Peptides against a protein of PDB entry 7Z53. Designs and how they scored, part 145

Target 1, 150 residues: chain A of PDB entry 7Z53
Amino acid sequence: PRIKNQADCIPFFRSCPACPGSNITIRNQINALTSFVDASMVYGSEEPLARNLRNMSNQLGLLAVNQRFQDNGRALLPFDNLHDDPCLLTNRSARIPCFLAGDTRSSEMPELTSMHTLLLREHNRLATELKSLNPRWDGERLYQEARKIV

## One batch from the design tools (peptide; made by RFdiffusion4, then SolubleMPNN)

Design b2_p30_2_s3 (from b2_p30_2 with A4S I10H R14K E20Q E30L)
Fold by OpenDDE base, seed 3:
Structure b2_p30_2_s3 (fold): chain B 150 residues (1-150), chain A 30 residues (1-30)
Amino acid sequence: as target 1 above (150 residues)
Amino acid sequence: MTLSEWMLSHAEPKEPDEAQLAAQAALAAL
């Protein structure tokens, strides 16, 4: 390998290849995302992930936020709960997992993490405002209406 | 250092919410 220092390497896994037809010489990955623009980077492309990204402790329609840390009183992305969390594997002493977002790449680059954090904050802002305007709305409706705006 | 570590080096600890306090109390009672 060209990189000699591997001590601080973040482990990255190569995407699974799509099954090539007989004439496809170019390796392509399996598409695991929604086929339409739906802010799936915030909400996830799969129902189990989408549920894990939600705050299910109340009927406010909020996304889940970090429970251990905040940024000047503002929400951060929740932690992932992977058995083999690559962030934990990279630095076991820090005991800091990767962030959970709709996009699995949420912990790969600062700009992406920042964008996901902003959109999470915006969703929660919108859901809170929608609740104030529509006190009779349940958490599902609040979540879906905030999601439509984002 | 991971990105999450780096970001959290600039963040502050959050006070536990009621659910976390209840969970901690339940764990402490075991």
Scores: peptide ipSAE 0.227, ipTM 0.660, DockQ to the pose 0.304
Fold by OpenDDE base, seed 5:
Structure b2_p30_2_s3 (fold): chain B 150 residues (1-150), chain A 30 residues (1-30)
Amino acid sequence: as target 1 above (150 residues)
Amino acid sequence: MTLSEWMLSHAEPKEPDEAQLAAQAALAAL
């Protein structure tokens, strides 16, 4: 279902309508997410989102982190850049956006935010260690090998 | 208060990294 009121809800799509090939009056759904256990909650299910989640400023294979805030020297999730950001709509005076993650629900509850933050930190730790062990690896290989471990 | 605001109430401003400092220095030289 399309969420019509975006002021109060985080949009999240799990399925798409299937095209009926026969006289079936029942609307079937196709899974819109990945079918594999691939940590898509961290990396996204689509290539454009996966690119936006990466730190492309260097060849270290890292995920993007918050550029404004940290937690006792530790990385936080980056902010999203949504046109109709529900976090900005909730408190217009604070002007704090929602967090960007592979799952759009990352800003829905503290448990999800904490889990996504932990997995982002773990990916970046793994990519850093892999770079130390393999100095000749490029940023793409570091990212993919860290992603396989997560 | 949003969840992002709550999380940030316990967070600190991030210090500029070397790349951000270099970018700021480059902009100040123009």
Scores: peptide ipSAE 0.075, ipTM 0.542, DockQ to the pose 0.283
Fold by OpenDDE base, seed 4:
Structure b2_p30_2_s3 (fold): chain B 150 residues (1-150), chain A 30 residues (1-30)
Amino acid sequence: as target 1 above (150 residues)
Amino acid sequence: MTLSEWMLSHAEPKEPDEAQLAAQAALAAL
């Protein structure tokens, strides 16, 4: 190896490859954080984050939405509540935090923020429709069934 | 300007939508 001193190395472990399907020439990594196709960018990969992404004020199974702003009457991503919020650190005068999403990179790329916003809206639409169709469902069931559809 | 600031440049302050509150209350009452 070119580097002889371990002190000069940042320990970085390469993710294991996913099992190649019959025609996959591109090496994909195994997702070790969540199940396959769980929309973790919307719902989070960890239970504490997933809870923070939910509207826990009612039993409607909704995701949390922005409480300060909307886009033409449509929901936006909620704000994060980080102690050292990089958005607040960048412009303290605006007092606009970063967005909270299942993927922390949502506040780094407009495309991700947009997609997360769309999927948030879709989840809330589905949960609302599911509640209408199934009035007896509790908020947990509504959330999980909407999540399965998304 | 942060991404959140940029995205909110065309956003409106959320007024407490009485209609949304009423719809949520109606859905919670079912």
Scores: peptide ipSAE 0.260, ipTM 0.591, DockQ to the pose 0.253
Fold by OpenDDE base, seed 1:
Structure b2_p30_2_s3 (fold): chain B 150 residues (1-150), chain A 30 residues (1-30)
Amino acid sequence: as target 1 above (150 residues)
Amino acid sequence: MTLSEWMLSHAEPKEPDEAQLAAQAALAAL
């Protein structure tokens, strides 16, 4: 359905159908996530997203954090850059985007946002501690070893 | 109010980091 009034609507999209075979009697959804317990909600399930979630400005192996805001000196999730950002569409005057996380639902409810924020903080804590213990490790190794612990 | 707005209502503006300060200084020198 085409939403004509974009001023008061939150854009939610229906999942794309999967086409598993020739006798498609049941509409299945495409699985866009890994089936593994791999913290993909933090790190993303795809390489482009995983790269966008990383702080690539240094060799500390950190996740990207909010550049505009912090919570009592603690990191917040970075902002997303979605073309049709539902957070921007719901309140155009505030001009505050949704948060970027490995799960696209990170800004759907406070519980998700808080958990993603917590896990981002924990990753960055671990990467920082691992750097202290292993000063010769590069940013890629720090990121991957912190990710294995989370 | 969006969830992002609600979360940020409890947040503080982040001070510019060293890289942001260096970028601002470089832009001011042009």
Scores: peptide ipSAE 0.047, ipTM 0.522, DockQ to the pose 0.295

Design b2_p30_2_s4 (from b2_p30_2 with A4S I10V R14V E20Q A26E E30L)
Fold by OpenDDE base, seed 1:
Structure b2_p30_2_s4 (fold): chain B 150 residues (1-150), chain A 30 residues (1-30)
Amino acid sequence: as target 1 above (150 residues)
Amino acid sequence: MTLSEWMLSVAEPVEPDEAQLAAQAELAAL
């Protein structure tokens, strides 16, 4: 940013430009999301992000949860690990990163954060119930079947 | 105050799952 005083600023990044194959010189942004109603806001639109959103430490098919904080015994979104994390840049003393979700805007609006948190909790609830009903299912099947229901 | 800071103002600390943290760290290194 060209602004020297960043203490009272929230850093936002401009979207990457698309490269259209036409003679149109109008700058468009890259579409970083799927065009489907597929809950990609929860699960991500790309495989690397989708893997980072999963709890890969076990075979329960769960999404990753916050490892520092919970809300009245309920899971919160995990933290992101961005190099230039907007939340860390806004308040370096607090050392609290932005939340990680399928939508990169998860920490931009309270409504988004709340919905992502709710859907994460619902996925993990469903995966847990599916495991109870189907003890022989592996973590991948549990994750995919829970994802289909969400 | 960031949104994450605000939402965490009423949150409780949790015991970390070291296995989940290790798995996430491994994924971040790829």
Scores: peptide ipSAE 0.189, ipTM 0.795, DockQ to the pose 0.597
Fold by OpenDDE base, seed 2:
Structure b2_p30_2_s4 (fold): chain B 150 residues (1-150), chain A 30 residues (1-30)
Amino acid sequence: as target 1 above (150 residues)
Amino acid sequence: MTLSEWMLSVAEPVEPDEAQLAAQAELAAL
């Protein structure tokens, strides 16, 4: 459907092309994600992002959660801290940032947001259970073991 | 309306759940 109100549009940009060699017949997209199945949609593909997605305030190995809002006592995705946050730019009056997840599209599609939220909750559940089972594990081990299960 | 706005339209503010803070503190103390 054609969005009539352009002021409320989420900005979508075309991906950068990958230019492998001289064969320009097919435009490929650049891949900025990890090439293997590592749940990078939850944890990020880069170390700086992965760190920002973690709760670093404790040694529980948890992912960061929204500090302002929850869903019936259940965690939501944390907000991003982008300089030019497209959600803030789309509706300046609401002052609601985009969600932060391993996949940057987390705020573009409801299905993605829901799945990322679910997987974040599952990670935190797993990390909590793992801590209960293994009290001597540090936050890094808890995070990594929960990540392996997810 | 952004997706985040829509999702938050049905969300509630995080109230400092003393019980969750206590449980996190207990888990951190183990």
Scores: peptide ipSAE 0.147, ipTM 0.556, DockQ to the pose 0.246
Fold by OpenDDE base, seed 4:
Structure b2_p30_2_s4 (fold): chain B 150 residues (1-150), chain A 30 residues (1-30)
Amino acid sequence: as target 1 above (150 residues)
Amino acid sequence: MTLSEWMLSVAEPVEPDEAQLAAQAELAAL
């Protein structure tokens, strides 16, 4: 190996390949974060994050939204509460944190932020409609059913 | 300028839902 001192290396482990199906020649990695395509970029892959992404103030099954800003009356992603928030570190005077989403990269690219915002809005729309159709559903059921649709 | 700052440059302020903020604060304390 070119690098002889392991201290000079950042250890990266290559993900295991997914089982080849249907003559796919392109190596895809196994998803080790979630068991299925579950929009984890919206909902998180871990229970603590998933709870933090939810509006737990009521039984409407909604995702949490930004509490400082909106976009033409439409919800934005909530802010994160990281101790070492890279957005705050970049510009402390603005006091604008990074966005909180299921994917931590949500604040790295405009496309990601936009997609996460759209999917958050869609979830909240669905949960609201589901509540209207099913007034007896609790917040957990509303959240899970909306999540299944997204 | 961060991405969040940029995206918020065209955003308007919203009245905060104090109940949501309180719930989030409670979750962050666990």
Scores: peptide ipSAE 0.204, ipTM 0.806, DockQ to the pose 0.562
Fold by OpenDDE base, seed 3:
Structure b2_p30_2_s4 (fold): chain B 150 residues (1-150), chain A 30 residues (1-30)
Amino acid sequence: as target 1 above (150 residues)
Amino acid sequence: MTLSEWMLSVAEPVEPDEAQLAAQAELAAL
């Protein structure tokens, strides 16, 4: 098997079932995501997550970025702050948490991480340009207008 | 190796990029 360390369990939660009617032969899960295309993989589907994904330290409308690491001067996804972080549990010596994104799978596959990183960079680029074009816009408006474009 | 570890294996520490701080400061000054 590819995974050599089998001693540590990765926290995994089964999705909540949708309301079991008497005629339901197939267990379906409750959808916890937005039903429309809104880039929720970048911005989250829940208000608390959406807030955590934002840089709230200023009025620039930016998404939060990694404060420890960058890619050739370019922003990376911020780290998550999970109590039982699967990435920390998988390799305790590296002490590198999972990435925080609107999609919880952001740290499962390199392709997803790359796409989320790209979209985060694009949002921040757009918010920056929008601020330049509209100096009187506040951080909320900048964030929402950048989000509409993404 | 986790994906975050892999991505960070090619990543550089955020040195206080005076340019990013300057760009953020310039943006904050707007």
Scores: peptide ipSAE 0.082, ipTM 0.554, DockQ to the pose 0.260

Design b2_p30_3_s1 (from b2_p30_3, 19 letters changed)
Fold by OpenDDE base, seed 1:
Structure b2_p30_3_s1 (fold): chain B 150 residues (1-150), chain A 30 residues (1-30)
Amino acid sequence: as target 1 above (150 residues)
Amino acid sequence: MSEEELRAYLEELRRRVESFEWPEVDFKRA
């Protein structure tokens, strides 16, 4: 998710880079991270949750982002809407509600929340690039192809 | 949730994101 050179060519598939000179080292590092962080933790393992994690207001194949706050223009995870929010019930200094993610533990530890945030940004970046490369793809295709790359 | 609490938490998240180091080897969670 932390690609230093975002000018690198974006592959249509994980095994087929758009340019022969794509940075394999960066891709390998991303693969290492995404292999550690199960994709289901990012996208949700159940279809209802997966749909709730997506931005369904357009055909861009994006994951939903926080509508109230940004991190200096960068996306943050949306807040979950829980009546009995366990994140607010813990005795911690910061009373922050749970973030909406594919894993219920997304807000239990800042490290996991950070990884989810990075992967959210990377997915949306990839989806945006794929849209540029394939203007005729609909939101579902963009979402699925970006998910495959992550 | 206060604005100050959120700001502090988000700043901690930012710090962790910026300090994250990519692994040199591939690994997979069991």
Scores: peptide ipSAE 0.099, ipTM 0.581, DockQ to the pose 0.027
Fold by OpenDDE base, seed 5:
Structure b2_p30_3_s1 (fold): chain B 150 residues (1-150), chain A 30 residues (1-30)
Amino acid sequence: as target 1 above (150 residues)
Amino acid sequence: MSEEELRAYLEELRRRVESFEWPEVDFKRA
């Protein structure tokens, strides 16, 4: 979920209060997201893909982010590395390569890509907060715990 | 892919990300 005012919020846990004045709203947002987006679309349903979606260069439990472009310092989805990129083969307004996600179809819908981008940011935010709270957790633990919350 | 096309798309994506509103109730994908 997108927390607008993090000053009033603690690190979000699905089973715990996060924002004293927005707990119900946040819970509704998470429930709505889960009804709309399968987590496998964000994290991948198969382990090889899931690993490719992760930043494996450190022990921070982060998802991989685009290394070429950012949104005013904020993360974007990484590009996929497809020889025959289906996104470039479609009749779209711009010839843009597919983003790497749990489902290649995410690149077909900019709205879904946007949602995945926000979930990427939220995951990485949560992983960062969890690292702060639990400095002894390794990357795998951070990744899994953040994944449970998103 | 041209740089101009990518820039235009990313700008649109950025706009959508910034304007994205999380739902307040349950919904299903269309």
Scores: peptide ipSAE 0.187, ipTM 0.646, DockQ to the pose 0.026
Fold by OpenDDE base, seed 3:
Structure b2_p30_3_s1 (fold): chain B 150 residues (1-150), chain A 30 residues (1-30)
Amino acid sequence: as target 1 above (150 residues)
Amino acid sequence: MSEEELRAYLEELRRRVESFEWPEVDFKRA
């Protein structure tokens, strides 16, 4: 979904370590990649899962982040709470549990886990920017508007 | 799970992302 009213359109560019530039060409390449990944893997296709992926402690429209670890100050995906954690069972040497994402299999593919992490960070960045631009927007509005851009 | 193990894993993830070849096909998700 795209904004129909061009007057209200804000040109948000993704912040990605693999694509430091902020131009249309880079944006198009990112869009191609995210189209392949599918946003449902980030946000969840089912409402209960989607709610669990959100930070509901405030009205900032943020996705939930890992509360135990950060990547040099940057957000990581939250851990899933699985009794029989397949990530620990299939790769015992890693000793890292599965991450919580829209796709429960995200942790099985390192490239996908990385992409989910980047899109998590981008969503929260966008939500933060939207909050600064629209202070009256509640968490639901911020979340939905950021989701449309990602 | 230790922080060192997590960092090592994340470093591998970052390496894979960095080595990713961006598609040359201009495709937009609209």
Scores: peptide ipSAE 0.115, ipTM 0.595, DockQ to the pose 0.026
Fold by OpenDDE base, seed 2:
Structure b2_p30_3_s1 (fold): chain B 150 residues (1-150), chain A 30 residues (1-30)
Amino acid sequence: as target 1 above (150 residues)
Amino acid sequence: MSEEELRAYLEELRRRVESFEWPEVDFKRA
């Protein structure tokens, strides 16, 4: 990313520590978080799924978010659109549809859903910051660069 | 799917998200 001054530094950079004054603690925290969750669980390992996990309605490089619900203004994972929803089939009493993520197990384990939600928010935050720093970058560039940092 | 059931589930997720503690580990992932 293009950095104009030190104030524009993103607090953590995984792939390219371009800012010497970056907060090592924050970087370690995000690294520790992603050490427990493979990136493929967030972004998908297959291209069709990866595309479905992205917000392709604009050039902001964002991951798709739930269009029906938010958490006090913060993003939640989108619902999957399954004909035979396994989350509904295996737990009919809860009647909660599966969330869409790179890992189909995300809806089976609330801990994974929570972690995926955090990484979703961080990706979108990073993409937004990168857009601010690099206004000419298109959605693909923003998405890929944010993905590298997460 | 009832609205109450979904709300309860989302509230539990919210609780887990908010209660998440960032690991305090001093290492850098390659």
Scores: peptide ipSAE 0.109, ipTM 0.580, DockQ to the pose 0.026

Design b2_p30_3_s2 (from b2_p30_3, 21 letters changed)
Fold by OpenDDE base, seed 4:
Structure b2_p30_3_s2 (fold): chain B 150 residues (1-150), chain A 30 residues (1-30)
Amino acid sequence: as target 1 above (150 residues)
Amino acid sequence: MSEEELKKLLEEMKKRVESFEWPEVEFKTA
């Protein structure tokens, strides 16, 4: 996706035509959440959750991604494994379980899900780039450095 | 969950995000 509305810029660490060099963290969209972009919504505010959001199968510092589905080759949020999944309970027609994210509300509002997904992709992009630049960095270092940039 | 169900989710996401230009959505099993 491309950002068109400068008022809804998110702080990507890459060239953005609509938000060049911006440090804007405020999402001001009429039909969306009007709040500051908080990376904690992606990374989790609690350590146990934060660990669950990470890909611990390697030392690449990546966030976990959906293992069953991709969006045109791009990452999606992993599914949570909730007993009595509220997303399934409240919407029987759309058998989509809740996504695992730093914010439990990630599946309640498409805006949040979208934001989480975008930031997930950005984190993993950054981590991948950092790994390329710093091959000796371990997963923890890569994760933390990418997190700082996001 | 199915691929089609996820497509519907993404379409809903696209409708709500006015500030972004979304690509064409197609889910693939990984």
Scores: peptide ipSAE 0.019, ipTM 0.403, DockQ to the pose 0.033
Fold by OpenDDE base, seed 1:
Structure b2_p30_3_s2 (fold): chain B 150 residues (1-150), chain A 30 residues (1-30)
Amino acid sequence: as target 1 above (150 residues)
Amino acid sequence: MSEEELKKLLEEMKKRVESFEWPEVEFKTA
């Protein structure tokens, strides 16, 4: 769920809902930044999620991008498909659904979502470049090699 | 990615993150 103000409560569907305080938000941010080097937040730590984050419609090894909106021509994260979208429930003023990312926490803070977006773009850029350099590589190899570089 | 390359990337990304603007789109809650 996207938090615009600290008064928002985060409904955790798999756990008890939490209303973040000032200390919690800072702590989460620090933890996210620390774990950010792993890039698992972009690619997903679990295989089913990782597959959902990929563009499987071609053999270009790309991550999935938002099909509805772009940022001045640049890619955005795809939307998640949640029945009860916590981002819509918490930040009712923005009314933007959660993005699909490797870590669900990415949608809690716009800064993290932005970072994920940029890494998405970088991956796709790398994959595109690798395809140009290695035309015979299939999508899986392109994806894996780009992931290794990131 | 080397440490130096990562640092460079992060620096570049920092600038873009700060300038990032969310799309102004409204979605209805079911």
Scores: peptide ipSAE 0.018, ipTM 0.407, DockQ to the pose 0.079
Fold by OpenDDE base, seed 2:
Structure b2_p30_3_s2 (fold): chain B 150 residues (1-150), chain A 30 residues (1-30)
Amino acid sequence: as target 1 above (150 residues)
Amino acid sequence: MSEEELKKLLEEMKKRVESFEWPEVEFKTA
């Protein structure tokens, strides 16, 4: 990322030379997760899906979050709106729709749901920090820069 | 949707999220 405020160093999901001559902490390493997590499953591999996964109500570069439920104030994945919802088809009695993610299978495998939720939170955290460091960046730039770090 | 089933799913997900430990690496930038 191109951080304009050189006085601040923030932890990144990946290594980044954002603080030359200083130590930088990578709190979340995607290399450790790449064995079972692809970032494309979070952001979507196709543009229409990627747009649906974003919060377009502001210029903060955030991913969309669930509007009905939270985890003690922390974000959860939004619900999808599928005509033939596989989550509903697999369990008619529960009537729980799939969560919206880059991969719809996230709702079928709780491990993926959890990981995608964490990466969602990390993206939004990074975007928020980047906004603080670069207040003039628009939502698109914030989203892309945060995505590069994740 | 079933509120009880959804709560169960969310609690299970929460449990898994909280149990996951992220790796941390410190390095010097060049």
Scores: peptide ipSAE 0.022, ipTM 0.446, DockQ to the pose 0.027
Fold by OpenDDE base, seed 3:
Structure b2_p30_3_s2 (fold): chain B 150 residues (1-150), chain A 30 residues (1-30)
Amino acid sequence: as target 1 above (150 residues)
Amino acid sequence: MSEEELKKLLEEMKKRVESFEWPEVEFKTA
């Protein structure tokens, strides 16, 4: 189990807490939601996979998002690049390739995919807010701090 | 947050997960 964070504020300037404005979710609320889900399924437990799940085109600490499709303007998980994509073969009616996530099974259950998508959005939201609060932080710092909150 | 507030938040999140709709797209399978 994850250690509970007693802070309701987002850390800024390294370890200093900053109480958020109206657009920043309280950390305890987020942790309560994610306590029901293993966050490693979103971020990946292995470094090569974790890097592939990140947006490396900038220093914003974001997770990669789907480049082809959005959900009413909101981000979706990126597609995986499988030679023999099982998602196309097993769910012929949907005809959507497998999504890339920390768990290879994420595309098999819409409920899991939905949860992973929501956590993706939350991570990117948090990273964006952290960048606003800490403009000097690089992408690695932003990514790690956002991950700690989720 | 209160216990009541947390309960409301969790219920809202549950509704979001249940209401998720897949994009209407078709890809080549071969």
Scores: peptide ipSAE 0.019, ipTM 0.395, DockQ to the pose 0.066

